# Ledger of designs, part 139: peptides against a protein of PDB entry 5VVV

Target 1, 276 residues: chain A of PDB entry 5VVV
Amino acid sequence: FLCGVVEGFYGRPWVMEQRKELFRRLQKWELNTYLYAPKDDYKHRMFWREMYSVEEAEQLMTLISAAREYEIEFIYAISPGLDITFSNPKEVSTLKRKLDQVSQFGCRSFALLFDDIDHNMCAADKEVFSSFAHAQVSITNEIYQYLGEPETFLFCPTEYCGTFCYPNVSQSPYLRTVGEKLLPGIEVLWTGPKVVSKEIPVESIEEVSKIIKRAPVIWDNIHANDYDQKRLFLGPYKGRSTELIPRLKGVLTNPNCEFEANYVAIHTLATWYKSN
Target 2, 276 residues: chain A of PDB entry 5VVV as posed
Amino acid sequence: FLCGVVEGFYGRPWVMEQRKELFRRLQKWELNTYLYAPKDDYKHRMFWREMYSVEEAEQLMTLISAAREYEIEFIYAISPGLDITFSNPKEVSTLKRKLDQVSQFGCRSFALLFDNIDHNMCAADKEVFSSFAHAQVSITNEIYQYLGEPETFLFCPTEYCGTFCYPNVSQSPYLRTVGEKLLPGIEVLWTGPKVVSKEIPVESIEEVSKIIKRAPVIWDNIHANDYDQKRLFLGPYKGRSTELIPRLKGVLTNPNCEFEANYVAIHTLATWYKSN

## One batch from the design tools (peptide; made by RFdiffusion4, then SolubleMPNN)

Design b2_p21_3_s1 (from b2_p21_3, 10 letters changed)
Fold by OpenDDE base, seed 4:
Structure b2_p21_3_s1 (fold): chain B 276 residues (1-276), chain A 21 residues (1-21)
Amino acid sequence: as target 1 above (276 residues)
Amino acid sequence: SIEEKFEKSKEAYKKAALEDL
């Protein structure tokens, strides 16, 4: 069971010292996972093709080493979906080289994220792939296999919540393709019925699990505030039955952008997780 | 630009997140 934090928000990423402090807190609270997915890290999303500099490499190596020191699984995410051409072997090769570099930093767990992108494929991809889901699954499977089938590999679908599913969760052709074609060792991220799910009913997890043919990892936006800079979510982790725990592969909270605001969010997630 | 795509996607996310509240 993956339990911890995803740094998955828009806005200023946490500094390395905040991330190290996070790992210390996670260990202390017997949480086990950090997903590196800061939207405003240029080399994560906008400029995903760009290799890390020597200085950035040293920072990431240090960060990954710190995660290991605190027994936190460091999952490196990349979000190529804004402008990748899935059918272009050079794009696939570029993605491979980027993940090879991160593997050299000592990273062993990875994620491919296709959140917050247009559903439209370019003309070249439409000639090769029958759907956007097929394109995403193809590259995800290829990368997963290329990396030697790492123990933890995550996929974030473009339809990552109930409200994004067309026509709905159980009938989504996109999620059906993901469920049927995504290799079984790849985990699927899900935010619940909504982008910001006030509640995640058990039935909603059973529904999505059926179509994706696996228990999801919750990307939990309950404490996310990147969508409204006037809000801070200081309340406890709530609206999730502990009955979800045996039905999930994990829960990663995407908390407030303000690092120091997240004590209650993360601590109460840990309490929730241990209450099962 | 890629920046324009990024900002457009961010605003789409923010809109969706706010509609959920």
Scores: peptide ipSAE 0.727, ipTM 0.966, DockQ to the pose 0.932
Fold by OpenDDE base, seed 3:
Structure b2_p21_3_s1 (fold): chain B 276 residues (1-276), chain A 21 residues (1-21)
Amino acid sequence: as target 1 above (276 residues)
Amino acid sequence: SIEEKFEKSKEAYKKAALEDL
């Protein structure tokens, strides 16, 4: 069971010292996972093709080593979906080289994210792939196999919540393609019925699990505030029954942008997880 | 530009997140 934090918000990323402090807190609270997915990190999303500099490499190696020291699984995410051409072998090769570099930093766990992107394929991709889901699954499976089938590999769908599913969760052709064609060792991220789910009913997890043919990992936006800078979510982790735990592969909270505000959010997630 | 795509995506996310509240 993956339990911890995703740094997955829009806005200024956390500094390396905040991330190390996070790992110490995660270990202390018997949480086990950090997903590196900061939207405003240029080499994660907008400029995903760009290799890390020597200085950035040293920082990432140090961060990955610190996660290991605290027994925290460091998952490196990349979000190529803004401008990747899925049918172009050079794009796939560029993605492979980027993940090879991160593997050399000692990273063993990876995520490929297709959240917050246009669902329209370019003309070249339409000639090769039957749908957007087929294109995403093809590259995800190829990358997963290329990396030697790492123990932890995550996929974030473009339809990552109930409100984004067309026509709905159980009938989505996109999620059906993901469930049928995504390799079984790849985990699927999900935010619940909504982008910011006040509640995640057990029945909603049973519904999505059936179509994706696996238990999801929750990307939990309950404490996210990147959508409204006037809000700060200091309340406990709530609206999730502990009956979800045996029906999930994990829970990763995407908390407030303000690192110092997240004590209650992360601590109450840990209490929830240990109450099962 | 890629920056314009990024900002458009970000604003679409924010709108969806606010509609959920």
Scores: peptide ipSAE 0.717, ipTM 0.965, DockQ to the pose 0.942
Fold by OpenDDE base, seed 1:
Structure b2_p21_3_s1 (fold): chain B 276 residues (1-276), chain A 21 residues (1-21)
Amino acid sequence: as target 1 above (276 residues)
Amino acid sequence: SIEEKFEKSKEAYKKAALEDL
């Protein structure tokens, strides 16, 4: 069971010392996972093709080593979906080389994210792939196999919540293609019925699990505040029954952008996880 | 530009998240 934090917000990323302090807290609270997915990291999303510099490489190696010291699984995410051409072998090879670099930093766990992108493929991809889901699954499976089938590999769908599914979760052709064609060793990220789910009913997890043919990992936006800089979410982790735990592969909370605001959010997630 | 695509995606996410509240 993956339990911890995703740094998955828009806005200023956390500094390396905040991330190391997070790992100390995660270990102390018996949490086990950190997903690196900061939207405003240029080499994560906008400039995903760009290799890390020597200085950036040293920082990432130090961060990954610190995660290992605290027994935290460091998952490196990349979000190529803004401008990747899925049918172009050069794009696939560029993605492979970027993940090879991160593998050299000692990373062993990876995520490929297709959240917050247009559903329209380019003309070249439309000639090769039957749908956007087929294009995403093709590259995801190829990357997963290229990396030697790592123990933890995550996929974030473009339809990552109930409100994004057309016509709905159980009838989505996109999620059906993901469930049928995505390799079984690849985990699927999900935010619940909504982008910001106040509640995640058990029945909603049973519905999505059926179509994706696996238990999801929750990307939990309950404490996310990147959509409204005037709000801070200081309340406890709530609206999730402990009956979800045996029906999930994990829970990763995407908390407030302000690192110092997240004590209650993360501590109460840990209490929830240990109450089962 | 890639920056315009990024900002458009960010604003679409923010809108969807605010509709959930």
Scores: peptide ipSAE 0.731, ipTM 0.968, DockQ to the pose 0.944
Fold by OpenDDE base, seed 5:
Structure b2_p21_3_s1 (fold): chain B 276 residues (1-276), chain A 21 residues (1-21)
Amino acid sequence: as target 1 above (276 residues)
Amino acid sequence: SIEEKFEKSKEAYKKAALEDL
């Protein structure tokens, strides 16, 4: 069971010292996972093709080593979806080389994220792939196999919540394609019925699990504030029954952008996880 | 530009997140 934090917000990424302090807190609270997915990191999303510099490589190696010191699984995410051409072998090879570089830093766990992108393929991709889901699954499976089938590999769908599913969760052709064609060792990220789910009913997890043919990992936006920087979510982790735990592969909270605001959010997630 | 695509996606996310509250 993956339990911890995703740094998955829009806005200023956390500094390396905040991330190391996070790992110390995660270990202390018996949480086990950190997903590196800061949207404003240029080499994660906008400029995903760009290799890390020597200086950036040293920082990432230090961060990955710190995660290992605290027994925290470091998952490196990349979000190529803004401008990747899925049918172009050069794009696939560029993605492979980027993940090879991160593997050399000692990373062993990875994620491909297709959140917050247009549902439109370019003309070249339309000639090769039957749908956007087919294109995403194809590259995801190829990358997963290329990396030697790592123990933890995550996929974030473009339809990552109930409100984004057309016509709905149980009938989505996109999620059906993901469920049928995504390799079984790849985990699927999900935010619940909504982008910001006040509650995640058990029935909603049973519904999505059926179509994706696996238990999801919750990307939990309950404490996310990147959509409204005038708000801080200082309340406890709530609206999730402990009956979800046996029905999930994990829970990763995407908390407030302000690192110092997240004590209650992360501590109460840990209490929730240990209460089952 | 890629920056324009990024900002468009960010604003679409923010709108969706606010509609959920």
Scores: peptide ipSAE 0.723, ipTM 0.966, DockQ to the pose 0.912

Design b2_p21_3_s2 (from b2_p21_3, 12 letters changed)
Fold by OpenDDE base, seed 4:
Structure b2_p21_3_s2 (fold): chain B 276 residues (1-276), chain A 21 residues (1-21)
Amino acid sequence: as target 1 above (276 residues)
Amino acid sequence: SIEDKYKESKERYKKLALEEL
């Protein structure tokens, strides 16, 4: 069970010292996972093709080493979906080289994220792939296999919540393709019925699990505030039955952008997780 | 530009997240 934090928000990324402090807190609270997915890391999303500089590499190596020191699984995410051409072997090779670089930093767990992108393929991809889901699954499977089938590999679908599923979760052709074609060792990220799910009913997890043919990892936006920086979510982790735990592969909270605001969010997630 | 696509995606996310509250 993956339990911890995704740094997955829009806005100023946490500094390395905050991330190290997070790892200390995660270990102390018997949480085990950190997903590196900061939207404002240019080399994560906008400029995903760009290799890390020597200085950035040293920082990431240090961060990954710190995660290991605190027995936290460091999952490196990349979000190529804004402008990748899935059918272009040069794009695939560029993605491989980027993940090879991160592998050299000592990273062993990875994620491909296709959240918050247009559901439109370019002309070249339309000639090769029958759907956007087929394109995403193809590259995800290829990268997963290329990396030697890492123990932890995550996929974030473009339809990452109930409200994004057309016509709905159980009938989504996109999620059906993901479920049928995504290799079984690849985990699927899900935010629940909504982008920001106040509640995640058990039935909603059973529904999505059926179509994706696996238990999801919850990307939990309950404490996310990147959509409204005038709000801070200081309340406890709630609206998730402990009956979800045996039905999930994990829960990664995407909390407030303000690192200092997240004590209650993360601590109460840990309490929830240990209450099963 | 890629920056425009990023901004548009961010604003789309924000709008959707706010509409769901």
Scores: peptide ipSAE 0.661, ipTM 0.953, DockQ to the pose 0.908
Fold by OpenDDE base, seed 1:
Structure b2_p21_3_s2 (fold): chain B 276 residues (1-276), chain A 21 residues (1-21)
Amino acid sequence: as target 1 above (276 residues)
Amino acid sequence: SIEDKYKESKERYKKLALEEL
């Protein structure tokens, strides 16, 4: 069971000292996972093709080593979906080389994210792939196999919540393709019925699990404030029954952008997780 | 531009997240 934090917000990323303090807190609270997905890291999303500099490499190596020191699984995410051409072998090769570089930093766990992108494929991809889901699954499976089938590999679908599913979760052709074609060792990220789910009912997890043919990992936006940084979510982790735990592969909270605001959010997630 | 795509993506997310609260 993956339980911890995703740094997955829009806005200023946390500094290395904050991330190291996070790992200390995660270990202390018996949480086990950190997903590196800061949307404002240029080399994560907008400029995903760009290799890390020597200085950035040293920082990431230090961060990955710190996660290991605190027994926290460091998952490196990349979000190529803004402008990747899925059918172009050069784009696939560029993605492979980027993940090879991160593997050299000592990273062993990876995520490929297709959140918050346009559903339209380019003309070249339409000639090769039957749908957007087929294109995403094809590259995800190829990357997963290329990396030697790492123990932890995450996929974030473009339809990552109930409100994004057309016509609905159980009938989504996109999620059906993901469930049928995504390799079984790849985990699927999900935010619940909504982008920001006040509640995640057990029945909603049973519904999505049926179509994706696996238990999801919750990307939990309950404490996310990147959509309105004038708000701080200081309340406890709530609206998730502990009956979800045996029905999930994990829960990763995407908390407030302000690192100092997240004590209650993360501590109460840990209490929730240990209450089962 | 890629910056425009990023901005449009971010604003769509923000709008949807706020409408769902």
Scores: peptide ipSAE 0.650, ipTM 0.951, DockQ to the pose 0.916; fails the geometry check
Fold by OpenDDE base, seed 5:
Structure b2_p21_3_s2 (fold): chain B 276 residues (1-276), chain A 21 residues (1-21)
Amino acid sequence: as target 1 above (276 residues)
Amino acid sequence: SIEDKYKESKERYKKLALEEL
């Protein structure tokens, strides 16, 4: 069970010292996972093709080493979906080289994120792939196999919540293709019925699990404030039955952008997790 | 531009997240 934090917000990423402090807190609270997915890291999303500099490499190596020191699984995410051409072998090779570099930093766990992108394929991809889901699954499976089938590999679908599913979760052709064609060792990220789910009913997890043919990992936006920086979500982790725990592969909270605001959010997630 | 695509994606997310509150 993956339980911890995703740094998955829009806005200023946390500094390395905040991330190391997070790992100390995660270990202290018996949480086990950190997903590196800061939207405003240029080399994560907008400029995903760009290799890390020597200085950036040293920082990431130090961060990955710190995660290991605190027994926190460091998952490196990349979000190529803004401008990748899935059918172009050069794009696939560029993605491979980027993940090879991160593997050299000592990273062993990875994620491919296709969140917050246009649902339309380019003309070249339409000639090769039957659907957007087929294109995403093809590259995800190829990368997963290329990396030697790592123990933890995550996929974030473009339809990552109930409100994004057409016509709905149980009938989504996109999620059906993901469930049928995504390799079984790849985990699927999900935010619940909504982008920001006030509640995640057990029945909603059973529904999505059936179509994706696996238990999801919750990307939990309950404490996310990147959509309205005038708000701070200081309340407890709530609206999730403990009956979800045996039906999930994990829960990763995407909390407030303000690192110092997240004590209650993360601590109450840990209390919730340990109550099962 | 890629920066425009990023901004458009961010604003779509923010709109949807706010509508769900």
Scores: peptide ipSAE 0.638, ipTM 0.948, DockQ to the pose 0.922; fails the geometry check
Fold by OpenDDE base, seed 3:
Structure b2_p21_3_s2 (fold): chain B 276 residues (1-276), chain A 21 residues (1-21)
Amino acid sequence: as target 1 above (276 residues)
Amino acid sequence: SIEDKYKESKERYKKLALEEL
């Protein structure tokens, strides 16, 4: 069971010292996972093709080493979906080389994120792939196999919540393709019925699990404030029955952008996880 | 530009997240 934090918000990324402090807190609270997915990191999303500099490499190696010191699984995410051409072998090779560099930093766990992108494929991809889901699954499976089938590999679908599914979760052709074609060792991220789910009913997890043919990892936006930085979400982790725990592969909270605001969010997630 | 795509994506997310509150 993956339990911890995703740094997955829009806004100023956390500094390396905040991330190390996070790992110390995660260990202390018997949480086990950190997903590196800062949307405003240029080499994560907008400029995903760019290799890390020597200085950035040293920082990431130090961060990954610190995660290991605290027994925290460091998952490196990349979000190529804004402008990748899935059918272009050079794009696939560029993605492979970027993940090879991160693997050399000592990273062993990875994620491919296709959140918050347009559903329209380019003309070249339409000639090769029958749908956007087929394009995403093809590259995700190829990268997963290329990396030697790492123990933890995550996929974020473009339809990552109930409100994004057309016509609905159980009938989504996109999620059906993901469930049928995504390799079984790849985990699927999900935010619940909504982008920001106040509640995640057990029945909603049973519905999505059936179509994706696996238990999801919750990307939990309950404490996310990047959509309205005038708000701080200081309340406890709530609206999730502990009956979800045996029906999930994990829960990763995407908390407030302000690192210091997240004590209650992360601590109450840990209490929830231990209450099972 | 890639920056415009990023901004449009971010604003779409924000709008949807706010409509769901």
Scores: peptide ipSAE 0.642, ipTM 0.951, DockQ to the pose 0.916

Design b2_p21_3_s3 (from b2_p21_3, 9 letters changed)
Fold by OpenDDE base, seed 4:
Order: C-alpha cells, then sequence, then structure tokens
Structure b2_p21_3_s3 (fold): chain B 276 residues (1-276), chain A 21 residues (1-21)
C-alpha cells in the first residue's frame, strides 16, 4: 500500500529542505511514499525533453538519497502530454533518455502523467493510434518495459476522476482501453468522483477498479489549494472510509502549496491509514 | 506556444477544482 504525499500542485515547488523535512515526517508517521510531480518543475512538464543540468542532477540525487535514508519510496513523475507526439520514435527515445538520467540518480520508481491535457491527438498520432488512450497506453507500456518493469510504476489518466469520464466511469471507452491494455504491473492514479473529492465512496472505487481492472492509487486533492491560494485547507483527512484501504493500492495526498500548512493534512492521513 | 498550453492546462484544472467546492 502506497501512502504518503504527492507534490503535484501548480505553483512554487517545495525547496529541497522542505522535501527532506517531509521525508522525516513521513517516516515518523509510518508513511512510505513521496511522488515528485511539481507542475512548475519545467523539466517535469513544459520542458520534459530537457535533461537535468549538473546542478539539478546533484539536487535530485541528494533528494533521492534523502528519501532512501528515511525509507521513503521516491517516485519520479514526468508529464510529457502537453506536446508529445506519441507516434514519433524520437519523442519516445527522448523520454527514455530522460528517465535513464533519473534512474542514474538512484530513482527506481516512476510515473507517467497525462493529467490536464487536451484529448486531441495530432495528425501523425491519429494515423498510428485508434484513440488517445491507445497512444498513452502504448508509450506507458513501452517505457515501463524499457525501465525493466520497476516495482512501482504509476500512470495518471487524462480521465483521472469521475467527472472527466465520458459518458461516465463504467462506460468510458478511454478507461476501458486503459484497463484492457495497460500492463497489469502499472498502477493507475485516481482523484475520486471529482478533481477535488470531498468524499470518496466505496462504490465509486469499486466502479473505477472494475473498468481499469486494478485497485487505483488515490491522488487525493482534499487539501490541495493551488486552484485558490487564498484558501488553506487545515482540516483533517476525512470523507474516506477506512473500508477503502483494502480496495486501494495507495493514497498520496496532494496538499496545500504552503508546506507549513500540511501538518494536520498529512498527520491525519497517517492516522487514517493506521486505523486498520 | 508551449507556455500558452501550460497556462491553459493550469486554468482548466483551476476552473474544475473550483467548481468541485
Amino acid sequence: as target 1 above (276 residues)
Amino acid sequence: SLEEKYEKSKEFYKKVALEDL
């Protein structure tokens, strides 16, 4: 069971010292996972093709080493979906080289994210792939296999919540393609019925699990404030039955952008997780 | 531009997340 934090927000990323402090807190609270997915890391999303500089590499190596020191699984995410051409072997090779670099930093766990992107494929991809889901699954499977089938590999679908599913979760052709064609060792990220799910009913997890043919990892936006930084979500982790735990592969909270605001959010997630 | 795509992505997310509240 993956339980911890995703740094997955839009806005100023946490500094390395905050991330190290997070790892200390995660270990202390018996949480085990950190997903590196800051939207404002230009080399994560906008400039995903660009290799890390020597200085950036040293920082990431230090961060990954710190995660290991605190027995926290460091998952490196990349979000190529803004402008990748899935059918272009040069794009695939560029993605491979980027993940090879991160693997050299000592990273062993990875994620491919296709969140918050347009469903429209370019003309070249339409000639090769029958749908956007087929293109995403193809590259995700290829990268997963290329990396030697790492123990933890995550996929964030473009339809990552109930409200994004057309016509609905159980009938989504996109999620059906993901469920049928995504390799079984790849985990699927999900935010619940909504992007910001106040509640995640058990039935909603059973519904999505059926179509994706696996238990999801919750990307939990309950404490996310990147959509309105005038709000701080200081309340406890709530609206998730503990009956979800045996039905999930994990929960990663995407909390407030303000690192200092997240004590209650993360601590109460840990309390929830340990209550079973 | 790539920046315009990023900003559109961000604003789309923000809009939906605000509608979820």
Scores: peptide ipSAE 0.740, ipTM 0.970, DockQ to the pose 0.921
Fold by OpenDDE base, seed 3:
Structure b2_p21_3_s3 (fold): chain B 276 residues (1-276), chain A 21 residues (1-21)
Amino acid sequence: as target 1 above (276 residues)
Amino acid sequence: SLEEKYEKSKEFYKKVALEDL
């Protein structure tokens, strides 16, 4: 069971010292996972093709080493979906080389994210792939196999919540393709019925699990504030029955952008997880 | 531009997240 934090917000990324302090807190609270997915990191999303510099490499190696010291699984995410051409072998090879570099930093767990992107494929991809889901699954499976089938590999679908599913979760052709074609060792990220789910009913997890043919990992936006920087979400982790725990692969909270605001968010997630 | 795609993505997320409240 993956339980911890995703740094997955829009806004100023946390500094390396905040991330190390996070790992210490996660270990202390018996949480086990950090997903590196800062949307405003240019080499994560907009400039995903760009290799890390020597200085950035040293920082990431130090961060990955610190995660290991605190027994925290460091998952490196990349979000190529803004401008990748899935059918182009050069794009696939560029993605491979980027993840090879991160593997050399000592990273062993990875994620491919296709959140918040246009569903329209380019003309070249339309000639090769039957749908956007087929294109995403093809590259995700190829990268997963290329990396030697790592123990933890995550996929974020473009339809990552109930409100994004057309016509709905159980009938989505996109999620059906993901469930049928995504390799069984790849985990699927999900935010619940909504982007910001006040509640995640058990029945909603049973519905999505049936179509994706696996238990999801919750990307939980309950404490996210990147959509309204005038708000801080200081309340407890709530609206999730502990009956979800045996029906999930994990829960990763995407908390407030303000690092110091997240004590209650992360601590109450840990209390929830240990209450099963 | 790529930056325009990023900002449109961000504003789409923000809009939907605010509608979820």
Scores: peptide ipSAE 0.726, ipTM 0.967, DockQ to the pose 0.951; fails the geometry check
Fold by OpenDDE base, seed 5:
Structure b2_p21_3_s3 (fold): chain B 276 residues (1-276), chain A 21 residues (1-21)
Amino acid sequence: as target 1 above (276 residues)
Amino acid sequence: SLEEKYEKSKEFYKKVALEDL
């Protein structure tokens, strides 16, 4: 069971010292996972093709080493979906080389994210792939196999919540393709019925699990504030029954951008997780 | 541009997240 934090917000990423402090807190609270997915890391999303500099490499190596010191699984995410051409072998090779570089930093766990992108494929991809889901699954499976089938590999679908599913979760052709064609060792990220799910009913997890043919990992936006920085979510982790725990592969909270605001959010997630 | 794609992605998320509250 993956339990911890995703740094998955829009806005200024946490500094390395905050991330190391997070790992200390995660260990202390018997949480086990950190997903590196800061949307404003240019080399994560906008400039995903660009290799890390020597200085950036040293920082990431130090961060990955710190995660290991605190027994926290460091998952490196990349979000190529803004401008990747899935059918282009050069794009696939560029993605491979980027993940090879991160593997050299000592990273062993990875994620491919296709969140918040247009559902429309380019003309070249339409000639090769039957759907957007087929294109995403093809590259995800190829990368997963290329990396030697790592123990933890995550996929974030474009339909990552109930409200994004067409016509709905149980009938989504996109999620059906993901469930049928995504390799079984790849985990699927999900935010619940909504992007910001006030509640995640058990029945909603049973529904999505059936179509994706696996238990999801919750990317939990309950404490996210990147959509309105005038708000701080200081309340407890709530609206999730402990009956979800045996039905999930994990829960990763995407909390407030303000690192110092997240004590209650993360601590109460840990209390929730231990209550099962 | 790539920046315009990023900003559109961000504003799409923000809009939906605000509608979820």
Scores: peptide ipSAE 0.738, ipTM 0.971, DockQ to the pose 0.946
Fold by OpenDDE base, seed 2:
Structure b2_p21_3_s3 (fold): chain B 276 residues (1-276), chain A 21 residues (1-21)
Amino acid sequence: as target 1 above (276 residues)
Amino acid sequence: SLEEKYEKSKEFYKKVALEDL
């Protein structure tokens, strides 16, 4: 069971010392996972093709080493979906080289994210792939296999919550394709009924699990505030029954942008997880 | 541009997240 934090917000990423402090807290609270997915890391999303510099590499190596020191699984995410051409072998090879570089930093767990992108494929991809889901699954499976089928590999769908599913979760051709074609060792990220889900009902997890043919990992935006800088979510982790735990592969909270605001959010997630 | 795509996606997310509150 993956339980911890995703740094998945829009806005200023946490500094390395905050991330190290996070790992110390996660270990202390018996949480086990950190997903590196800061939207404003240009080499994560906008400039996903760009290799890390020597200086950036040293920082990431140090960060990954710190996660290991605290027995925290460091998952490196990349979000190529803004401008990748899925049918272009050069794009696939570029993605491979980027993940090879991160593998050299000692990373062993990875994520491909297709959140917050347009559903329209380019003309070249439409000639090769029957749907957007087929394109995403194709590259995801290829990358997963290329990396030697790592123990933890995550996929974030474009339809990552109930409100983004067309026509709905149980009938989504996109999620059906993901469920049918995504390799079974790849975990699927899910945010619940909404982008910001006040509640995640058990039935909603059973519904999505059926179509994706696996238990999801929750990307939980309950404490996310990147959409409104005037709000801080200081309340406990709530609106998630502990009955979800046996029906999930994990929960990763995407908390407030302000690192210091997240004590209650993360501590109460840990309490929730240990109450099962 | 790539920047315009990024900003468009960000603003879409922010809009939906605010509507979910």
Scores: peptide ipSAE 0.736, ipTM 0.971, DockQ to the pose 0.931

